# Peptides against a protein of PDB entry 4ASU: the designs that were tried, part 54

Target 1, 270 residues: chain A of PDB entry 4ASU
Amino acid sequence: ATLKDITRRLKSIKNIQKITKSMKMVAAAKYARAERELKPARVYGVGSLALYEKADIKTPEDKKKHLIIGVSSDRGLCGAIHSSVAKQMKSEAANLAAAGKEVKIIGVGDKIRSILHRTHSDQFLVTFKEVGRRPPTFGDASVIALELLNSGYEFDEGSIIFNRFRSVISYKTEEKPIFSLDTISSAESMSIYDDIDADVLRNYQEYSLANIIYYSLKESTTSEQSARMTAMDNASKNASEMIDKLTLTFNRTRQAVITKELIEIISGAA
Target 2, 83 residues: chain B of PDB entry 4ASU
Amino acid sequence: FTFASPTQVFFNSANVRQVDVPTQTGAFGILAAHVPTLQVLRPGLVVVHAEDGTTSKYFVSSGSVTVNADSSVQLLAEEAVTL

## One batch from the design tools (peptide; aimed at target 1 D140 L146 E206 A210)

Design b2_p21_6_s3 (made by RFdiffusion4, then SolubleMPNN; from b2_p21_6, 14 letters changed)
Fold by OpenDDE base, seed 3:
Structure b2_p21_6_s3 (fold): chain B 270 residues (1-270), chain C 83 residues (1-83), chain A 21 residues (1-21)
Amino acid sequence: as target 1 above (270 residues)
Amino acid sequence: as target 2 above (83 residues)
Amino acid sequence: SEAVAAAVRAALEAVVARQRA
């Protein structure tokens, strides 16, 4: 490679490094906010799930309609965030299908659809786009919940799959159950909850669904931003290493050119 | 007793003496060993009576309240403000 | 994430490869 070529490469990599550093800073800012907002959201969301955990709600085996909600975003450059969710969705879908269940999929965020469209297009009910540009609000979750409830798909049981935030360097793809109103109302374990009006239960379930979706969005967002920050940091480091290598190559090449010129001068003078 | 909104936590697994909640079916007080129930909140006043005798008042917009068999309570309001 | 690192690495490598060509 000529000195010119190496210089061009160096310039390009340095520019990439600037971009990745900038993206890292943006991700870091978003992460910091997301983490702060996740704290109350987690308490809120976990509180909403408490009933299902304590009541041990079981879906009868004869019920075949299962809904999978995958939660991610529209934005890339966040490592394995999307692929992790998609992988678990695929696994769950396959397991349910093998068990003779009907599986439908909802994607929160366009990336889920992008990954699963080819293999699971027929199973998709709806994909929610424009996810991840702004921090999710309870209003956003409510819209998703409402759309799901109004979709006309009468699922018996479902799974919401999302990345749970653990730390700045760690997330885990998790699954939480969602239940239809009919499943909840018919559950034997719910008998201890006396005098529940059907309308009350319906409204309760609507809130529950919105709450769980909201929680999942907050977990997902925090995980995504942390992963993006890490990815951009790694990219910046990789760029730095490449710059160092190319700089060494440049120096060696420069020396070789000088040596060659000297030899040519000496040889031409002979 | 857990009382939270999507954006704020007021109580997290706390022990309280009594919680008065506004529900669609009417306001009721949740005491120790209250029967399990599910209710939906109406806009109104929540009053938390702490074990130390402190009373805190909150306004909630909507939400849900769950009283479980284990006496755990989850009060989840869409919006809540301290009064 | 190793995948993004890989993607960025791949992008960087692609940039470098295009510059070699």
Scores: peptide ipSAE 0.035, ipTM 0.839, DockQ to the pose 0.012
OpenDDE base, seeds 1, 2, 4, 5: peptide ipSAE 0.033, 0.008, 0.025, 0.022; ipTM 0.839, 0.811, 0.843, 0.834; seed 2 fails the geometry check

Design b2_p21_6_s4 (made by RFdiffusion4, then SolubleMPNN; from b2_p21_6, 14 letters changed)
Fold by OpenDDE base, seed 3:
Structure b2_p21_6_s4 (fold): chain B 270 residues (1-270), chain C 83 residues (1-83), chain A 21 residues (1-21)
Amino acid sequence: as target 1 above (270 residues)
Amino acid sequence: as target 2 above (83 residues)
Amino acid sequence: SAAVAEAVRAALERVVERERA
């Protein structure tokens, strides 16, 4: 490689390093915010799931319609965030299909669609785009919930799959249940609850769905920003190492060129 | 007793004496060992009576309240403010 | 983390390979 080639490469990598460092800082800022906002969101979301855990809602085996909601975002460069969710979605879909269930998919974030559209395009109901640019709000979750409820797909039960935040260096892909109004209404375990008006129960379920979606979005966002921060840090370090290597190569090549020139001068061959 | 909005936590697994909530069907007082029930909130006043005798007032918008068989309560408001 | 590092490395290697080609 000529000195020019090495220099060009150095310049390119240095530029990449600047970009990755900048992205790291942006991700760090978003992470810090997301983590702060996750604290109440987790209490809120876990609170919403408490009913399902305590009531041990079971879906009858004869019910075949299952909904999978995958939660991620539109943005890349965050490690295995999207692939982890997609992998679990695929596994869940395959297991359900093997059990004779009908599976429909909702993707929150365009990356889910990008990964799954080739193999699961016929199972997609809707994909929500423009996810991840701004922190998710309860309003966003409500819109998703409403669209789901208005989709016309009468699911019996479902699963929401998202990355739960553990720490700045750790997330875990998890699944939480979602249930249709009919499933909740027909569940024997719900008999312990006093006579609940049908309208009340409907509204309650709408809130519950919005709540869990909101929670999942907050977990996902925090996990994503943390993962992106880590990814960009690693990229920056890798770039630094490459810069060092290329710099050494540059210096060696430069010395070789100088030596060659000196030899030519000394030999009189120039 | 858990009382939270999407953005704020007021009570997290706390022991309280009584919680008064505004529901679509009317005023609802939650006492210890209340029967399990599900309700939806209407905009209105939530009053939390702590075991120490402290009373706190909150304004809530919409949301849900769950009373479980184990006496755990989840009050989840879309919006809530301390009054 | 390792996968992203590898992906970035791979991407960088691809950029390098493209520049070598």
Scores: peptide ipSAE 0.028, ipTM 0.832, DockQ to the pose 0.011
OpenDDE base, seeds 1, 2, 4, 5: peptide ipSAE 0.010, 0.010, 0.023, 0.021; ipTM 0.803, 0.812, 0.846, 0.831; seed 5 fails the geometry check

Design b2_p21_7 (made by RFdiffusion4)
Pose (drawn by RFdiffusion4):
Structure b2_p21_7 (pose): chain A 181 residues (1-270 with 5 gaps), chain B 83 residues (1-83), chain P 21 residues (1-21)
Amino acid sequence: ATLKDITRRLKSIKNIQKITKSMKMVAAAKYARAERELKPARVYGVGLIIGVSSDRGLCGAIHSSVAIIGVGDKIRSILTFKEVGRRPPTFGDASVIALELSIIFNRFRSVISYKTEYSLANIIYYSLKESTTSEQSARMTAMDNASKNASEMIDKLTLTFNRTRQAVITKELIEIISGAA
Amino acid sequence: as target 2 above (83 residues)
Amino acid sequence: EEEEESEEYLEKVNENYEEAE
């Protein structure tokens, strides 16, 4: 309730809002990189339960939608392949998955809507390239919604700060008048 | 005729005369009228004879060549670089 | 390390293909 507590909380939630907004544009830039590389990947990969995701969260209902194997550390987190999503998926990554050894992944449509031999590794590569394009655009919206929630929280606290600031001024003034009187 | 690596796409559904291809057993030159076959590649060169008579030379490390029941061929390699 | 693992995978795929023939 003190001004010091409110000023600390404002700076705390502003830090979250700046970070979530900073990841909206990052997901927007990484999505643009992912879609640019998806065009040649879709023309390349055309011709057992495999779940395709990533280690990196904060992407909304992507890991929860997909429901030994399992690529993406967040899919094993419910009940394995680790270290994906930090850097774009290469064909070598799809090759290692095939080397250690009917498939579930998120297919890219747009920014809003989604759906859940040598040839076998090409399917894994097709899923990896589709998934990260899906993971990044979903994260673009997830952090956009978080930036909206943190901004609404700042507005509510600013109104509290103005009430408390007015209440402190009047209290100090009363203590002066009474001390005089 | 479709030729692509994971990195870049060279030909998208040609419309081409013939393509020399490295295969595990020697080499195969795939003409417009070729038997339906499924083959696996080896380290070798790919020579693309363009419809206008010109030539295109690339290199292939490994991959697969697929010629279907129709006049359609899809050649894909892990890496293809010039030169 | 990934390039060596990819070469191993290709060798195994070629061996399987030759055995199947």

Design b2_p21_7_s1 (made by RFdiffusion4, then SolubleMPNN; from b2_p21_7, 15 letters changed)
Fold by OpenDDE base, seed 5:
Structure b2_p21_7_s1 (fold): chain B 270 residues (1-270), chain C 83 residues (1-83), chain A 21 residues (1-21)
Amino acid sequence: as target 1 above (270 residues)
Amino acid sequence: as target 2 above (83 residues)
Amino acid sequence: ELEEKRRELLARIAAAAAAAA
């Protein structure tokens, strides 16, 4: 490589490093906010899931329609955040298909669609785009919930798959159940709640769905921002190492050029 | 007893004496060992009676309340403010 | 697209609330 080539490469990598450092700072700020907002959101979301956990709602085996909701975002450069969710979705879809279930998929965030569109395009009902630019709000979750409920797909049971935040360096892909109104209404374990008006139960289920989606979005966002911060830090370090290596190569190449020129001068003077 | 909005937690697995909630079917008091029930909140006043006799008042928007068989209660409001 | 859908849904909710009143 010529000195010019090395210099061009150095300039390119230095520019990348500047970008990755900037992105790291942005991700760090978003992470700090997301973590703060996750605290109440987790209490709220876990509270909403308490019924399903305590009631141990079971879907009858004869019910065949299953919905998978994958929660991620539109934005890349966050390590394995999207691929982890997609992997879990694929696994769940395969398991359900093997059990003779019909599987439909909803993607929250465009990245899920980007990963799964080739293999699962026929199973996609809808993809929600424009996720991840702003912190998710309860309003956003409500929109998703309402669109799902109004989609006309009469699922019996569903799974929401998202990355749960553990720490700045750790997340775990998890699955939480989603139940249709019919499944909840017909569940034997719900008999202790039998005096519930059908309209009340419907409204309750709508809130439950919105609550769970909101919770999943907050967990996902916090996990994503943390992962992005880490990814950008790693990218910046890798760029730094490459700059050091190329600088050494530049110095060696420069010395070689000087040596060659000296040899040419000596040989031409002979 | 858990009482939260998406943005704020008021009670997290706390022990309380009584919680008065505004529901679409009417206001009712949740006491210890209340029968399991599901309700939807209407905009109104929530009153939490602590075991020490302290009473706290909140205004809530729509949401849900769950009373489980184990006497755990989840009050989840879309919006809630302390009065 | 999400903002438009949000506005539509809010309008539907408002209309339903007005119809129930």
Scores: peptide ipSAE 0.008, ipTM 0.850, DockQ to the pose 0.141
OpenDDE base, seeds 1, 2, 3, 4: peptide ipSAE 0.008, 0.000, 0.028, 0.025; ipTM 0.815, 0.825, 0.873, 0.864; seeds 3, 4 fail the geometry check

Design b2_p21_7_s2 (made by RFdiffusion4, then SolubleMPNN; from b2_p21_7, 14 letters changed)
Fold by OpenDDE base, seed 3:
Structure b2_p21_7_s2 (fold): chain B 270 residues (1-270), chain C 83 residues (1-83), chain A 21 residues (1-21)
Amino acid sequence: as target 1 above (270 residues)
Amino acid sequence: as target 2 above (83 residues)
Amino acid sequence: SMEEKRQKLLELIQKQIEEAQ
């Protein structure tokens, strides 16, 4: 490589390093906020899931319509955050199809659609965009929940797939069940709940879905910001190492060029 | 007993004596070993009676309340403030 | 375009992130 080529590459990598360092700081600030906001969101979300866990709601095997909700965002540069969710969605969709179920997919965040469009385009009902620019609010979750419930797709059961935050260096892709109003109302395990009016149950289910979506968004956001911070740190370190290597190469090449020029001067070949 | 909003936790798996909640069908008092039920909250006052005799008041906007067979209670309000 | 340059830069950054993982 010429000195010019090495210099150009050095400049490019140094610029990338500046960007990755800046993005790391931004991600760190967003992560710190997301982690604080996740604490109450977990209590709230886990509280909403408690009914389904305790009631052990089972969908009859004859019910065939299954909805998969993948929760991610529109923003890249966060390692395997999106691919992990997409991988789990693909696995779940394949398993359900093998079991003779009809599978439809909803993507929260444009990245899910981007990954799954080629293989699962026919199964997509809707993709919610504009996810990840601001911290998710309960209002955002409510809008998604209402749009889902009003989509016209009468699913029997479903799965919400998202990245659960574990630590600054770890997340896990998880699945939580969602049930239709009809599935809940017909569940034998719900018979112990007294005098549930149909309108009350419908309204309750709307809140439940919004709560679960809100929870999943908060987990996803925290995981994403943490992963982005880590990815940007790794990119910055990798850039630093490459800068060091290229600097050594530059120095060696410069010495070789100088030596060659001196030889040409001494030999009279110039 | 768990009482939370999306942004704040008031009680997390706490033992309480009684919780009075405003439901769409009227005021509802949740006592120990209450029958399982699902209710939707209307805007109003929540009163939590702790085992130590302390009483706390909250205003809630909307949400849900669940009483499970295991006597666990989840009060989930969209918005809640301490009074 | 500025957008194309931005996209190219993002792709380069993504590549560096992937190589660092």
Scores: peptide ipSAE 0.024, ipTM 0.835, DockQ to the pose 0.013
OpenDDE base, seeds 1, 2, 4, 5: peptide ipSAE 0.022, 0.022, 0.020, 0.016; ipTM 0.808, 0.815, 0.816, 0.817; seed 5 fails the geometry check

Design b2_p21_7_s3 (made by RFdiffusion4, then SolubleMPNN; from b2_p21_7, 16 letters changed)
Fold by OpenDDE base, seed 1:
Structure b2_p21_7_s3 (fold): chain B 270 residues (1-270), chain C 83 residues (1-83), chain A 21 residues (1-21)
Amino acid sequence: as target 1 above (270 residues)
Amino acid sequence: as target 2 above (83 residues)
Amino acid sequence: ERERLNAELRARIAEAQAAAA
């Protein structure tokens, strides 16, 4: 490579490093907010899931319709955040299909669709786009819940798959169950709940679904911002190392060129 | 007893004497060992009676309340404010 | 000719040092 080529490459990598450092700072600010907002959201979401855990709601084996909701975002440059969710969705879909279940998929965030489109396009009901530009609100979750309930797709049970935040350096892809109104109303374990009106149960289920979606969005957002911050930090470090290596190569190449030119001058003057 | 909104936690697995909640079917008092039930909240006042005799009042919007067989209670409001 | 060559070499070394700084 000529000195000019090395210089051009150095300039390019320095620009990349500047961009990645800037993105790291933006991700860090968003992460700090997301982590604060996740604390109450987790209590709220776990509280909503408590009924289903305590009631041990079981879906009869003859019921075949299963919904998978994958939660991520539209935004890239966050390591394995999207691929982790997609991998779990693929695994779950394959297991359910092997069990003779009908599987439909909802994607929250365009990245899920981009990964699964080639293999699972026929199973997608809807993809919610424009996810991840702003922190998710309960209103956003309610819109998703209502769209699902109004979709006309009758499922028996489902799975919501998202990245749960553990720490600034760790997340875990998890699955939580979702149930249809019919599945909840027909569950034997629900018989202990006194005089539940069908309208009350319907409204309760709508709130429960919105609550779970909201919780999953908050976990996903926190995980994503943390992962992006880490990815941008790693990219910045890798760029720094490459700059150092190329600078050494530049210096060596320059010395060799100077030496060659000196020899040619000395040999030609003799 | 757990009482939370999406943005704030008021009680987290606390022991309380009584909780009065505004439900769609009317005002409902949740005592210790209340029978299991599910209800939907209407906008109104929540009154929490602590074991120490203190009373706290909250205004809530829509939401849900769950009383489980183990006497655990989850009060989940979309919005809630202390009064 | 030798002085000119030495001056040119010094100039190139100085440019190379300035680019490394």
Scores: peptide ipSAE 0.000, ipTM 0.806, DockQ to the pose 0.004
OpenDDE base, seeds 2, 3, 4, 5: peptide ipSAE 0.006, 0.025, 0.000, 0.000; ipTM 0.817, 0.868, 0.817, 0.820; seeds 2, 3 fail the geometry check

Design b2_p21_7_s4 (made by RFdiffusion4, then SolubleMPNN; from b2_p21_7, 13 letters changed)
Fold by OpenDDE base, seed 4:
Structure b2_p21_7_s4 (fold): chain B 270 residues (1-270), chain C 83 residues (1-83), chain A 21 residues (1-21)
Amino acid sequence: as target 1 above (270 residues)
Amino acid sequence: as target 2 above (83 residues)
Amino acid sequence: SLEEKREELLKKILEAQRKAA
């Protein structure tokens, strides 16, 4: 490689390092906010899921329609955030198909569609784009919930798959259940709940869905920003190491060029 | 008793004496060992009566309330503010 | 979006650099 080539490469890597450092800082700021906002969101979301856990709602085996909601974002450079969700979605879809279930998929964030489009395009109902630029709001979750309920797909049960935040260095892909109004209404375990008006139950289910989606978005966002921080930090370190190596190569090459020039001068070959 | 909005937690697995909630069907008082039920909130006042005799008031918008068989209660409001 | 293109480019660059190391 010529000195010019090495210099060009050095400049390129230095620029990348600047970008990755900047992205790390941005991710850090977003992470800090996301973590703060996750605290109440977790209480809220876990509270919403409490019914399903305590009632142990089961879908009859003869019910065939299953909805998978994958939650991630549109934004890359966050390690395995999207692939982890997609992997779990694929696994769940395969298991459900093997059990004779019909599976439809909703992607929250364009990255889910990008990963699954080739293999699961026919199963996608809708993909929600423009996720991850701004922190998710309850309004966003409500829009997603409404779109789902208005999609015309009459699922019996569903799975929402998202990355749950554990720590700045750890997340876990989780699955939480979603139930249709009909499934909840017909569940034997719900018999202990006093005469619930059908309209009340419908509204309750709508809130429940929005609540769970909101919770999943908050968990996903926090996990994503944390993972992005780590990814950008690693990229910055890798760039630093590469800069050091290239600098050494540059110095050696420079010395070789100088030596060659000196030899040419001494030999009279110029 | 858990009472939260998407952005704020007011009570997290707390023991309370009584919670009065505004539901679409009317006022609903939740006491200890209340029968399991599901309700939807209407805009109105939530009154939490603590075991120490203190009373806290909140204004809530829409949301849900769940009373479980184990006497746990989840009050989840879309918006809630302390009064 | 321009941001998405930038991120994709960055990803490609980072991946290429990992393979070259």
Scores: peptide ipSAE 0.029, ipTM 0.849, DockQ to the pose 0.013
OpenDDE base, seeds 1, 2, 3, 5: peptide ipSAE 0.022, 0.000, 0.023, 0.027; ipTM 0.828, 0.815, 0.832, 0.833

Design b2_p21_8 (made by RFdiffusion4)
Pose (drawn by RFdiffusion4):
Structure b2_p21_8 (pose): chain A 181 residues (1-270 with 5 gaps), chain B 83 residues (1-83), chain P 21 residues (1-21)
Amino acid sequence: ATLKDITRRLKSIKNIQKITKSMKMVAAAKYARAERELKPARVYGVGLIIGVSSDRGLCGAIHSSVAIIGVGDKIRSILTFKEVGRRPPTFGDASVIALELSIIFNRFRSVISYKTEYSLANIIYYSLKESTTSEQSARMTAMDNASKNASEMIDKLTLTFNRTRQAVITKELIEIISGAA
Amino acid sequence: as target 2 above (83 residues)
Amino acid sequence: AAEARFEAVKAALEAAAAKAA
């Protein structure tokens, strides 16, 4: 309730809001990179339960939608392939998955809407390239919604700060008048 | 005729005369009228004879060539670079 | 022949993984 507590809390939630807004544009830039590389990947990959995701969270209902194997550390987290989503998926990554060894992944449509031999590694590559395009755009919205929630929180606390600031001024003033009187 | 690597796409549904291709057994020159077959590639060159008579030369490390029941061929390699 | 084809595919995938490493 003290001004010091409110000033500290404002700076704390402003830090969260700046970071979540900073990841909105990052997901927007990384999604643009992912869609530019999805066009040649879709024309490349055309011709057992495999779950395709990533280690990196903060992407909304992507890991929860997909329901030994299992690519993406967050899919094993419910009940394996690790270190994906930090860097764009290469064909070599899809090859290692095929080397260690009917498929579930998120297909890219737009920014809002989604759906859940040598040829076998091409399907894994097709899923990896589709998944990260899906993971990034979903994260763009997830951090946009978080930036909105943190801003609404700042507005509510600013009104509290103005009430407390007024209440401190009047209290100090009363202590002066009474001390005089 | 479709020729693509994971990185870039060279030809998108040609419309081409013939394509020389490296295969595990020697080499195969795929004409417009060729039998439906499924083949796997080896380290070798790919020569693309354009419809206007010109030539295109690329290199292929490995992959697959697929010629369907119709007059359609899809050639895909892990890496294709010039030169 | 099928075994030789399989071994060649496996070697190609290993070479692709080595290039990524």

Design b2_p21_8_s1 (made by RFdiffusion4, then SolubleMPNN; from b2_p21_8, 12 letters changed; failed a check: too like the target's own chain)
Amino acid sequence: SAAAVAEAVREALKRVAERAE

Design b2_p21_8_s2 (made by RFdiffusion4, then SolubleMPNN; from b2_p21_8, 9 letters changed)
Fold by OpenDDE base, seed 5:
Structure b2_p21_8_s2 (fold): chain B 270 residues (1-270), chain C 83 residues (1-83), chain A 21 residues (1-21)
Amino acid sequence: as target 1 above (270 residues)
Amino acid sequence: as target 2 above (83 residues)
Amino acid sequence: AAAALAEAVRAALEKVAERAR
């Protein structure tokens, strides 16, 4: 490589490093906000899931329609965030298919579609795009919930798959159940709640679904921003190391060029 | 007793004496050992009666309330404000 | 602009990663 080539590469990597540092800072700010907003959202979402945990709702085995909701975003450069969700979705879909279930998929965020479209295109009902540009709101979750309920797909049971935030350096892909109105209404364990008006139960389920989706979005967003911050930090460090290596190479190459020029001068003067 | 909105937590696994909630079927008081029930909130006043006799008032827009067999209560409002 | 930047950064990082291998 010529000195000019090395210099060009150095300049390019330095520019990349500036970009990755800036992206790290943006991700850090978004992470800090997401983490603050996750605290109440977690209480809210876990509170909504409490019924399903306490009631131990069982779906009859004869019920075959299963919905998988994968939660991520449209945005890249966040490590294994999307691939982790997609991997879990694939595993769940395969297990359900092996159990003789019909599986349909909803993708929250375009990245899920991008990963799964080749292998699971026929199972996709809908993909929600434009996820992750802004912090998720309850309104966004309500739109997703409403679209699901109005999709005409009468699922019996479902799974929502998302990355739960553990710490700035850790997330875990988790699955939470979602149930249809019919499944909840027919569940034996719900008998203790029995004098509930059908309209009340329908509305309750709509809120429950929106609540769970909202919770999953908040967990996913926090995990994503944290992972992006880490990815950009690692990229910045890797760029720094490469700059150092190329700088050493530049210095060595420069010395070699100087030596060659001196030899040519000496040989030509002779 | 847990009372939260998507953006704010008012009570988290707290012990309270009574919670008055506005439901679509009417307002009712949740006491200790209330029978399990599911209700949907209507816009209205939530009143939390603490064990110390203090009362706190909140306005809620909509949401759900769950009373479980274990006497745990989840009041989940879409929007809630302290009055 | 942000998407274009992200794509440019991705492409650049991929090139860097390929060259580091």
Scores: peptide ipSAE 0.030, ipTM 0.848, DockQ to the pose 0.013
OpenDDE base, seeds 1, 2, 3, 4: peptide ipSAE 0.000, 0.000, 0.005, 0.022; ipTM 0.811, 0.817, 0.818, 0.854; seed 3 fails the geometry check

